# Peptides against a protein of PDB entry 3HUF: the designs that were tried, part 148

Target 1, 320 residues: chain A of PDB entry 3HUF
Amino acid sequence: MWIIEAEGDILKGKSRILFPGTYIVGRNVSDDSSHIQVISKSISKRHARFTILTPSEKDYFTGGPCEFEVKDLDTKFGTKVNEKVVGQNGDSYKEKDLKIQLGKCPFTINAYWRSMCIQFDNPEMLSQWASNLNLLGIPTGLRDSDATTHFVMNRQAGSSITVGTMYAFLKKTVIIDDSYLQYLSTVKESVIEDASLMPDALECFKNIIKNNDQFPSSPEDCINSLEGFSCAMLNTSSESHHLLELLGLRISTFMSLGDIDKELISKTDFVVLNNAVYDSEKISFPEGIFCLTIEQLWKIIIERNSRELISKEIERLKYA

## One batch from the design tools (peptide; made by RFdiffusion4, then SolubleMPNN)

Design b2_p21_3_s2 (from b2_p21_3, 11 letters changed)
Fold by OpenDDE base, seed 5:
Structure b2_p21_3_s2 (fold): chain B 320 residues (1-320), chain A 21 residues (1-21)
Amino acid sequence: as target 1 above (320 residues)
Amino acid sequence: SEEEKEKKLEEEEIAKRKKEE
């Protein structure tokens, strides 16, 4: 989200969130959803127009800012952004930090991008919420991205957490739920004068973890917890692969269960399968190897003695 | 400088407004 603050108290010492939309900036406007009052003698009654675009698909992957357009409203002394005069037709900016000078005012408006990028695990929830979140200047998507700051867990009571949720947790993404999204949708008006009124996602996350026994206490409890073990998996999911890497596993990939030969078995402690393959092919599993799902593995990983539990299962099947 | 004069004038105006609030 874009946040503005200003030097010399020309914004009355307040920070403001700028959501996607158009703002008239000047000395003789009243603060509302489309106006920004700036207190200076050197600023025109109506001085500039700020236009913030909705996030692009690229912004979801890069964590880049919503495009910020500045237009001077035919003022005597113009408008500058980052010491450059704004062109007659306006200019667009993708920098994360903008120093905006209105006319001869010695104090500048400082605009900065606070990154918030929300990944969804469920495409239906993305379809439901994406428009509203984009109107808050929040990039949204389904795919894993290094720019993601938050992950939406589907609030299904009694359901097992998904691989996406597991991975989001281990990569230290803030997990949120529908309740947080609902709250975000209501704050748009309240944050006009005070950007600090933005809801804290960390409190939502703490409550999710506290109330769900499927989460470990911290990502650090699971990261590299299986260091020294080797697994094989189907080359089907990059997210599953990254999850297993974060557990410290050595990973071999195969294309079909038929590729699990004696050589692979000799180098592998266990095979990780998706639920569909596990359920359909369980009668055809190779002898002498431990096969499990990611969800079954996760249930072991969240235990304090995960290494001992895995070792016992491996031994049980190698010597059976 | 002209900039320092303008800065001082703005600071004086802000200080005046803070007394009127």
Scores: peptide ipSAE 0.086, ipTM 0.731, DockQ to the pose 0.029
Fold by OpenDDE base, seed 2:
Structure b2_p21_3_s2 (fold): chain B 320 residues (1-320), chain A 21 residues (1-21)
Amino acid sequence: as target 1 above (320 residues)
Amino acid sequence: SEEEKEKKLEEEEIAKRKKEE
């Protein structure tokens, strides 16, 4: 989201969030959803127009800012952004930091981008919330992104957490739920005058982890916990592969259970399967190898003695 | 400088408004 602050008291000492939309900036306007009052004698009654665009698909993957347009409203002394005079038709900016000078005012408005990108675990929740979140200047998507700051977990009480949720947790992404999204929607008007009124997602995250026994106490308890073990997995999802990498596993990939030969068995401690393959092919598993799902692996990983538990299961099946 | 005079005039005006609030 864009946040503005100013030198001196020309913004009354307040920080303000600029959501996607159009703002008239000047000395003789009243602060509201479409106006920014600036208190200076050197500023025109109506001086500039700021336009914040909604996030693009590219912004979800890069964590880049919503496009910031500045237009001077035909003022005597013009408008500058980053020491450059704004062109007659206005200029658009994608820099994360903007120093905006209105006319001869010796104090500048400083605009800075606070990155917030929300990944959704399921397409239904994305479809429900994407429009509202984009109107807050928040990029949204389903695919994994290095720019992702928050991950929406689906509130299904009593269901196992998904691979996406497991991976988001290990990546140290802030896990949130629908209650936080509802809260974000209610504060939109209140944060216009004070950017500090933005709700803390970390409190929501702490409550999710505390109230769900399927989470370990910290990501650090699980990261590299299986260092020195080797697994084979069906080449199904990038998230599953990255999850197993974060556990410290050496990973081999295969395309079908028929590709699990004696050579693969000799170099592999266990095989990781998706639920559909595990349930359908359980009778045809190769002898002398431990096969499990990611969800079964996760249940072992969250235990304090995870390495000992896995070692015992591997030994039991090698000597059976 | 002319810029320092303009800055001082703005600071004095801000200080007046804060006393009237």
Scores: peptide ipSAE 0.061, ipTM 0.711, DockQ to the pose 0.028
Fold by OpenDDE base, seed 4:
Structure b2_p21_3_s2 (fold): chain B 320 residues (1-320), chain A 21 residues (1-21)
Amino acid sequence: as target 1 above (320 residues)
Amino acid sequence: SEEEKEKKLEEEEIAKRKKEE
């Protein structure tokens, strides 16, 4: 989200979140959802117009800011952004930091992009929340992205956590739920004057982890916990691959179980399958190798003695 | 400097307006 602050108390010492929308900036406007009061003698009654666009799909993958448009409202001394005079028709900015000078005011408005990008685990929740979150200037999507800061887990009561949730946890993404999203939807009025009133996602995350026994105490308990082991991975997502990498596994990727020969079996400790392949192809499993799902692996990896448990299973099936 | 004088005059005006609110 965009946050503005200012030097010299020209914003009354307040930090403000700017959501997507249009703002008239000036000395003689009242702070509301479409106006930003700036207290300066050097600033016109109506000085500039700020327009923040909704997030693009590209912004979700790059972690780029919502586009920030600035237009001078035909003022005597104009408007500058990053020491450059704003053009007559206005200019658009994609920089994460904007130093906005209104007229001859010696104090600047500093706009900065706070990184917030929410990945959803399922398309149904994305469909429900994307519009509201985009209106907050928050990029949203389904696919894994290096720019993701938050992850909305799928809450199916009594089911194992998804691979997406497992991976989000291990890569130290803040896992959130619908309660946090509901709270975010209400903040529009309260954050006009104080950007610090944004809800703490870390509290939501801590509560999720504490109340769900499918999570270890920390990602560090699992990261590289299987260092030295080797696996073959079949018919898996990119997230599954990255998850196994974070466990410290040496990974060989195959297209079918038929690609696993005796030489590979001799070098591979176990085979990782998705649930659909595991259930459908049980009869076709190679002899002398341990096959398991990611969810089965996760149940082992969250245990304190995960290495010993995996070693025992490998030994059991290698000599069976 | 002229800039310091401008800053001071701006701060005085901000302070004046804060008292009128």
Scores: peptide ipSAE 0.084, ipTM 0.733, DockQ to the pose 0.030
Fold by OpenDDE base, seed 3:
Structure b2_p21_3_s2 (fold): chain B 320 residues (1-320), chain A 21 residues (1-21)
Amino acid sequence: as target 1 above (320 residues)
Amino acid sequence: SEEEKEKKLEEEEIAKRKKEE
């Protein structure tokens, strides 16, 4: 989201969130959803137009800002952004920090991008929330992204957390739920006057972790916890691979259980399978190898003695 | 500088407004 603040009390000492939309900026406008009052003698009654675009799909992957367009409204002294005069037709900016000078005003409006990119675990929730979040200037998507700041956990009562949720946790993404999304939707008008009214996701995250025994106390408890072990996995999801990497595992990939030869078994401590393969092929598992699901692995890695538990299971099956 | 003069004028005006509030 874009946040503006200004020097010299020209914004009355307030910070403001700018959602996607158009704003008339000037000395003689009233603050509302489409106007920004700036208090200076050197600023025109109607001085500039700010236009913030909705996020693009690219913005979800890059964590880049919503495009910020500035147009001067034919003022005597013009408008500058980052010391450059705004062109006659307006200019668009993708920088995360904008110093906006209106006319000869010695105090600048500082616009800065607060990165928020929300990943969804399922397409249904994305479809439900994407439009509203995009109107807040929040990029949304399903795929993993290095720019992802928040991850929406699907609250199904009594269900195991998904691989996506596990990975989001280990990569230190703030896990949120639908309650946080609801809260975000309510603050849109209130944050016009005070950007600090934007809800902090950390409280939601803390509550999720506290109330769900499927989470360890911290990602650090699990990161590299299985260092020195080797696994093989079915080449399925990138998130599953990245999850196992974050556990410190050496990973080999295969396309089918039939590809698990004696050489692979000799180098592998255990095989990680998805639920569908595990359930369908459990009767045909290769001899002498420990096979488990990611969910079964997760139940082990959240324990304090995860290394001992894994070692015990490996030994049990080697001698079976 | 002209900029320093403008800054001073704005600071004086801000100070004036704060006295009128």
Scores: peptide ipSAE 0.079, ipTM 0.718, DockQ to the pose 0.029

Design b2_p21_3_s3 (from b2_p21_3, 7 letters changed)
Fold by OpenDDE base, seed 4:
Structure b2_p21_3_s3 (fold): chain B 320 residues (1-320), chain A 21 residues (1-21)
Amino acid sequence: as target 1 above (320 residues)
Amino acid sequence: SEEEELKKLEEEEIKEREEEE
């Protein structure tokens, strides 16, 4: 989200969130959803127009800001952004930090981008929330991205957490739910005067983890917990690969169970596969190797004795 | 102080605007 603050007291000591939309900035406007009052006599009654665009698809992957357009409203002394005079037709900015000078006012408006990018685990949830979140200047998507800051957990009562949720947790992404999204949707008016009134997602995250026994106490309990073990991965997503890497596993990727020969079995401790492959290919499992799903692996790794549990299963199958 | 210098610059700008309005 874009946040503005100012040097001196030209914004009355307040920070403000700027959502996608158009704002008239000046001395003789009243603060509302489309106006920003600036308290200085050196500033024109109507000085500039700010236009913040909705997030692009690219912004989701890059964590880049919503495009920020600035137009001077034909003022005597003009407007500058990052020490550069704004062009007559206005200019657009994609920098994360903007120093906006209105006329000769010695105090500047500082705009900064607070990175917030929400990944969804479920396409239906994305479809439901994307429009509203984009109107808040929040990029949204389904795919994993290094720019993601938050992850919406798919809550199906009684189901195991998804690989996406597991990976988001281990990446230390803030896991949120629909309750947090609902709260975000109500904040739009309240944060006009104080950007600090944005809800803290960390409290939501803590509550999710506390109330769900499928999570360990921290990501650190699982990260590198299986260091020294080797696995073969079959027909899994890139997220599954990255998840296994975060566990400290040495990973070999195969296209079919038939690729696992005696040499590979000798070097591999276990095989990881998705539920569909596990259920369909049970009859085709290589002899003398431990095969499990990611969800089964997750149930083991959240236990305090995960290394011992895995070792026992490996031994049982190598000597059976 | 830096703040006093900034206020002085603002006052100068106000004056320049009032002379040209």
Scores: peptide ipSAE 0.058, ipTM 0.721, DockQ to the pose 0.032; fails the geometry check
Fold by OpenDDE base, seed 3:
Structure b2_p21_3_s3 (fold): chain B 320 residues (1-320), chain A 21 residues (1-21)
Amino acid sequence: as target 1 above (320 residues)
Amino acid sequence: SEEEELKKLEEEEIKEREEEE
């Protein structure tokens, strides 16, 4: 989201979130959803127009800002952004930090981008929330991205957490739920006057972890917890691979159970399978190898003695 | 000082606006 603040009390000491939309900026405008009052004698009654675009798909992957357009409203002294005069037709900016000078005002409006990119675990939830979140200037998507700051956990009572949720947790993404999204949808009007009224997702995250026994106390409890072990997995999911890497596993990939040869077995402590393959092929598992699902592995990983538990299961199957 | 130059610029701007009103 774009946040503006200013020096010299020209914004009355307040910070403001700018959502996608158009704003008239000037001395004689009243603060509302489309106007920003700036108090300085050097500023025109109507001085500039700010236009913030909705996020692009690219912004979800890069964590880049919504495009910020500045147009001078034919003022005597013009408008500058980052010490450069705004062109007659206006200019567009993708920098995360903008120093906006209105006329000869000695104080600048500082606009800065607070990155917030929300990943969804399922397309249904994305379809439900994407429009509203995009109107807040929040990029949304389904695919994994290094720019993701938040991950929406679907509240399904009694279901195991998904691989996406597990991975989001381990990569230290803030896990949120529908309650936080609902709260975000209500703050749009209140944050016009005070950007600090933006809800903190960390409280939601803490509550999710506290109320769900499927989460360890911290990602650090699981990261590299299986260092020194080797696994093989079906090349089905990038998130599954990245999850296993974060556990400190050495990973070999295969395309089918038939590709598991004696050489692979000799170098592999266990095989990680998706639920569909595990359930369908459990009768045909290679002899002498421990096979488990990601969800079964996760149940072991969240235990304090995860290494000992895995070692016991490996030994049990080698001597069986 | 930078602050004195800023005040002078502000005074000049006020004066220019008073001449245009």
Scores: peptide ipSAE 0.035, ipTM 0.689, DockQ to the pose 0.032
Fold by OpenDDE base, seed 2:
Order: sequence, then C-alpha cells, then structure tokens
Structure b2_p21_3_s3 (fold): chain B 320 residues (1-320), chain A 21 residues (1-21)
Amino acid sequence: as target 1 above (320 residues)
Amino acid sequence: SEEEELKKLEEEEIKEREEEE
C-alpha cells in the first residue's frame, strides 16, 4: 500500500494510506476519500492530482508498488517528483519512494510503498476476496511467490491443514483467515487519516497457531529437523518439494510407483506420496521401504522427537 | 539558519501570490 507523510506539519502530522483511486491535492480541499489537504501557503488551492492504479498480476510476483500517477493542475510553480518537474500531461512512477514537491513548498510529501501480497490456499477464497483486496492496493494470487507476505488459510473445522498452509508456515509468511480479511474491509475508511489504524495481522496469526494443535510453536522447530535423511517423492507440486527442502531432506523424484527400483530404495529412507496415490496403492507398496503421505510426515515433524520417530519407523520396515 | 531561509522563501511566495490575486 502507498503511505504518505510530510515534514513541516503540512499533512497535520498524520500518515495517510492512499488506496487505488484519484485524489485532488491542494490547500483548499477537505480530506476525504478523493482529496488530500496540504497546509502550506505556497501550495495552490487545487495543486495536483494523484492517481494510484490497482495492482497488476506482475506486482503479485515482484512485490512492486501500484503505479503512482502525478499530474500538475496547471499551477504557476508546478509539481516535482524526485526533484524532476512533472510533465504537462502528468507522469507515472513505479519507484518505492517518491518525494513530491508542490510548487515552492519547502516541505516535501514523502510517499513510500509498504509491501503486502496475499496468497490464497484455494481458488474459491481468491475469487471471493481478490476484487476487494485489489481496491486496497493489495496484490493477490494462488501461486507461490517470493513477494508473498500473507497467506489465507481456509478454516475448515476438523480438517488437516493443507500442504500450502504447512509451507506458508515454514516460509514464515503471516497466516491469516477470513476474519482478518473481513476486518481489513471494515477499516478502509478509518485508515484514510491514520495509517496506524491498519489491523495487525500478527495477532490473527498468533490466535490461529494457539487454537490449532496442528501447528508447532515455531517454524524453527521444523526447519532442518530431518537433516541427513533422504526421501523420494512423486513429482506432483512445487510446494511439496519446497516444503521437504525446508525440512532438510535430500530429495529424489519419480513419476510413478513402478519407477521405484532397488537402486532408489537403497539410497532412500522413505517415500512421500500424495493422499490419492497412498490410498489407491497401499497394498502394492514396494517391500523394504517406508511410505507415508506429506500429512503423515507433518504429524511426525511437529513432535519434539521427530528424528527418533522417523528412525524407528525406518528400522521397523528394514528388519521386517 | 536553514529554518529562517525557509520562512523567507515562504514570505516571498505569499507576496508573489498576493500580487497575482
């Protein structure tokens, strides 16, 4: 989201969130959803127009800012952004930091980008919330991205957490739910004048972890917990692979259970399967190898003695 | 001081605007 602040009390000492939309900026406007009052004698009654675009798909992957357009409203002294005069037709900016000078005002409006990108675990929740979140200047998507800051967990009471949720937790993204998204939608008007009124997602996250025994106390309890073990996995999802990497596993991939030969068994401690393959092929598992689902693996890794538990299961099957 | 120079610039700007009104 874009946040503006200014020196010299020209913004009344307040930080303001600018959502996607158009703003008239000047001395003789009243602060509202489409106007920014700037208190300086050197500023025109109506001085500039700011236009913030909605996030692009590219912004979800890069964590880049919503495009910021500045137009001077034919003022005598013009408008500058980063010490450069704004062109007659206006200019567009994608820098994360903008110093906006209105006329000869000695104080600048400082605009800075606070990155917030929300990944969704399921397409239904994305379809429900994407439009509203984009109107807050928040990029949204389903695919894993290095720019993701938050992850929406679907609250299904009594269901196991998904691989996406497991990976988001280990990647140290802030896990949120629909209650936080609802809260974000209600504060839109209140945060116009005070950016500090933005709800803290970390409180929501702490409550999710506290109320769900399927989470360890910390990602650090699980990261590299299986260092030194080797697994084979079916080439199914990038998230599953990245999750197993974060556990410290050496990973080999195969395309089908029929590809699990004696050579693969000799170098592998256990095989990780998806639920569908595990349920369908349980009777035909290769002899002498431990097969489990990623959800079964997760139940082991959240235990304090995870390494001992895995070792006992491997030994039980090697000597059977 | 830098603050006095800023005030002087603001006073000059006020004067230039009063001459245009």
Scores: peptide ipSAE 0.034, ipTM 0.683, DockQ to the pose 0.031
Fold by OpenDDE base, seed 1:
Structure b2_p21_3_s3 (fold): chain B 320 residues (1-320), chain A 21 residues (1-21)
Amino acid sequence: as target 1 above (320 residues)
Amino acid sequence: SEEEELKKLEEEEIKEREEEE
């Protein structure tokens, strides 16, 4: 989201969030969803127009800001952005930091991009929330992104957490739920006057973790917890691979269980399968190797003695 | 202070604007 603040008292000492939309900026406007009052005698009654675009699909992957358009409203002294005069037709900016000077005013409006990018675990939730979140200037998507700051967990009472949720947790992404999204949608009007009223996702996250026994106390409890072990990974997602990497595992990838020869078994501690393969092939697992699902692995890694538990299971199957 | 210098600049610029109108 774009946040503006200003030097001196020209914004009344307040920070403001700029959601996607158009704003008339000037001395003789009233603060609302489409106007920004600036308190300076050197500034025109109606001085500039700011237009914040909705996020693009590319912005979800890059963590780039919503495009910021500035147009001078034919003022005597013009408008500058980053010491450059705004062109007659207006200019568009993709920089994360904008220093906006209105006319000769010695105090500048500082606009900065606060990155928020929300990944969804399922397409249904994305379809429900994407439009509203985009109107907040928040990029949304389903695929993993290095720009992702938040992850929406699907609340199904009594279900195991998904691989996406597990990975989001270990990646230190803030896990949120539909209750946070609802709250986030309601504050849009209140944060016009004070950007500090933006809801903190960390409280929601802490509550999710506290109330769900499927999470360890911190990602650090699991990161590299399986360092020194080797696994073979069969028919798993990219998220599954990254999850196993964050556990500190050496990973070999295979297309089928038939690709696992005796030499590989000798070098591999266990095989990680998706649920479909595990359920279909459980009768035909290679002898002398421990096979488990990611969900079964997760149940082990959240335990404080995860290394001992895995070692015992590996030994049990090597001698069976 | 830097803030006082900026206020003086604003006052000078207001004056210039009033002289040009």
Scores: peptide ipSAE 0.055, ipTM 0.717, DockQ to the pose 0.031

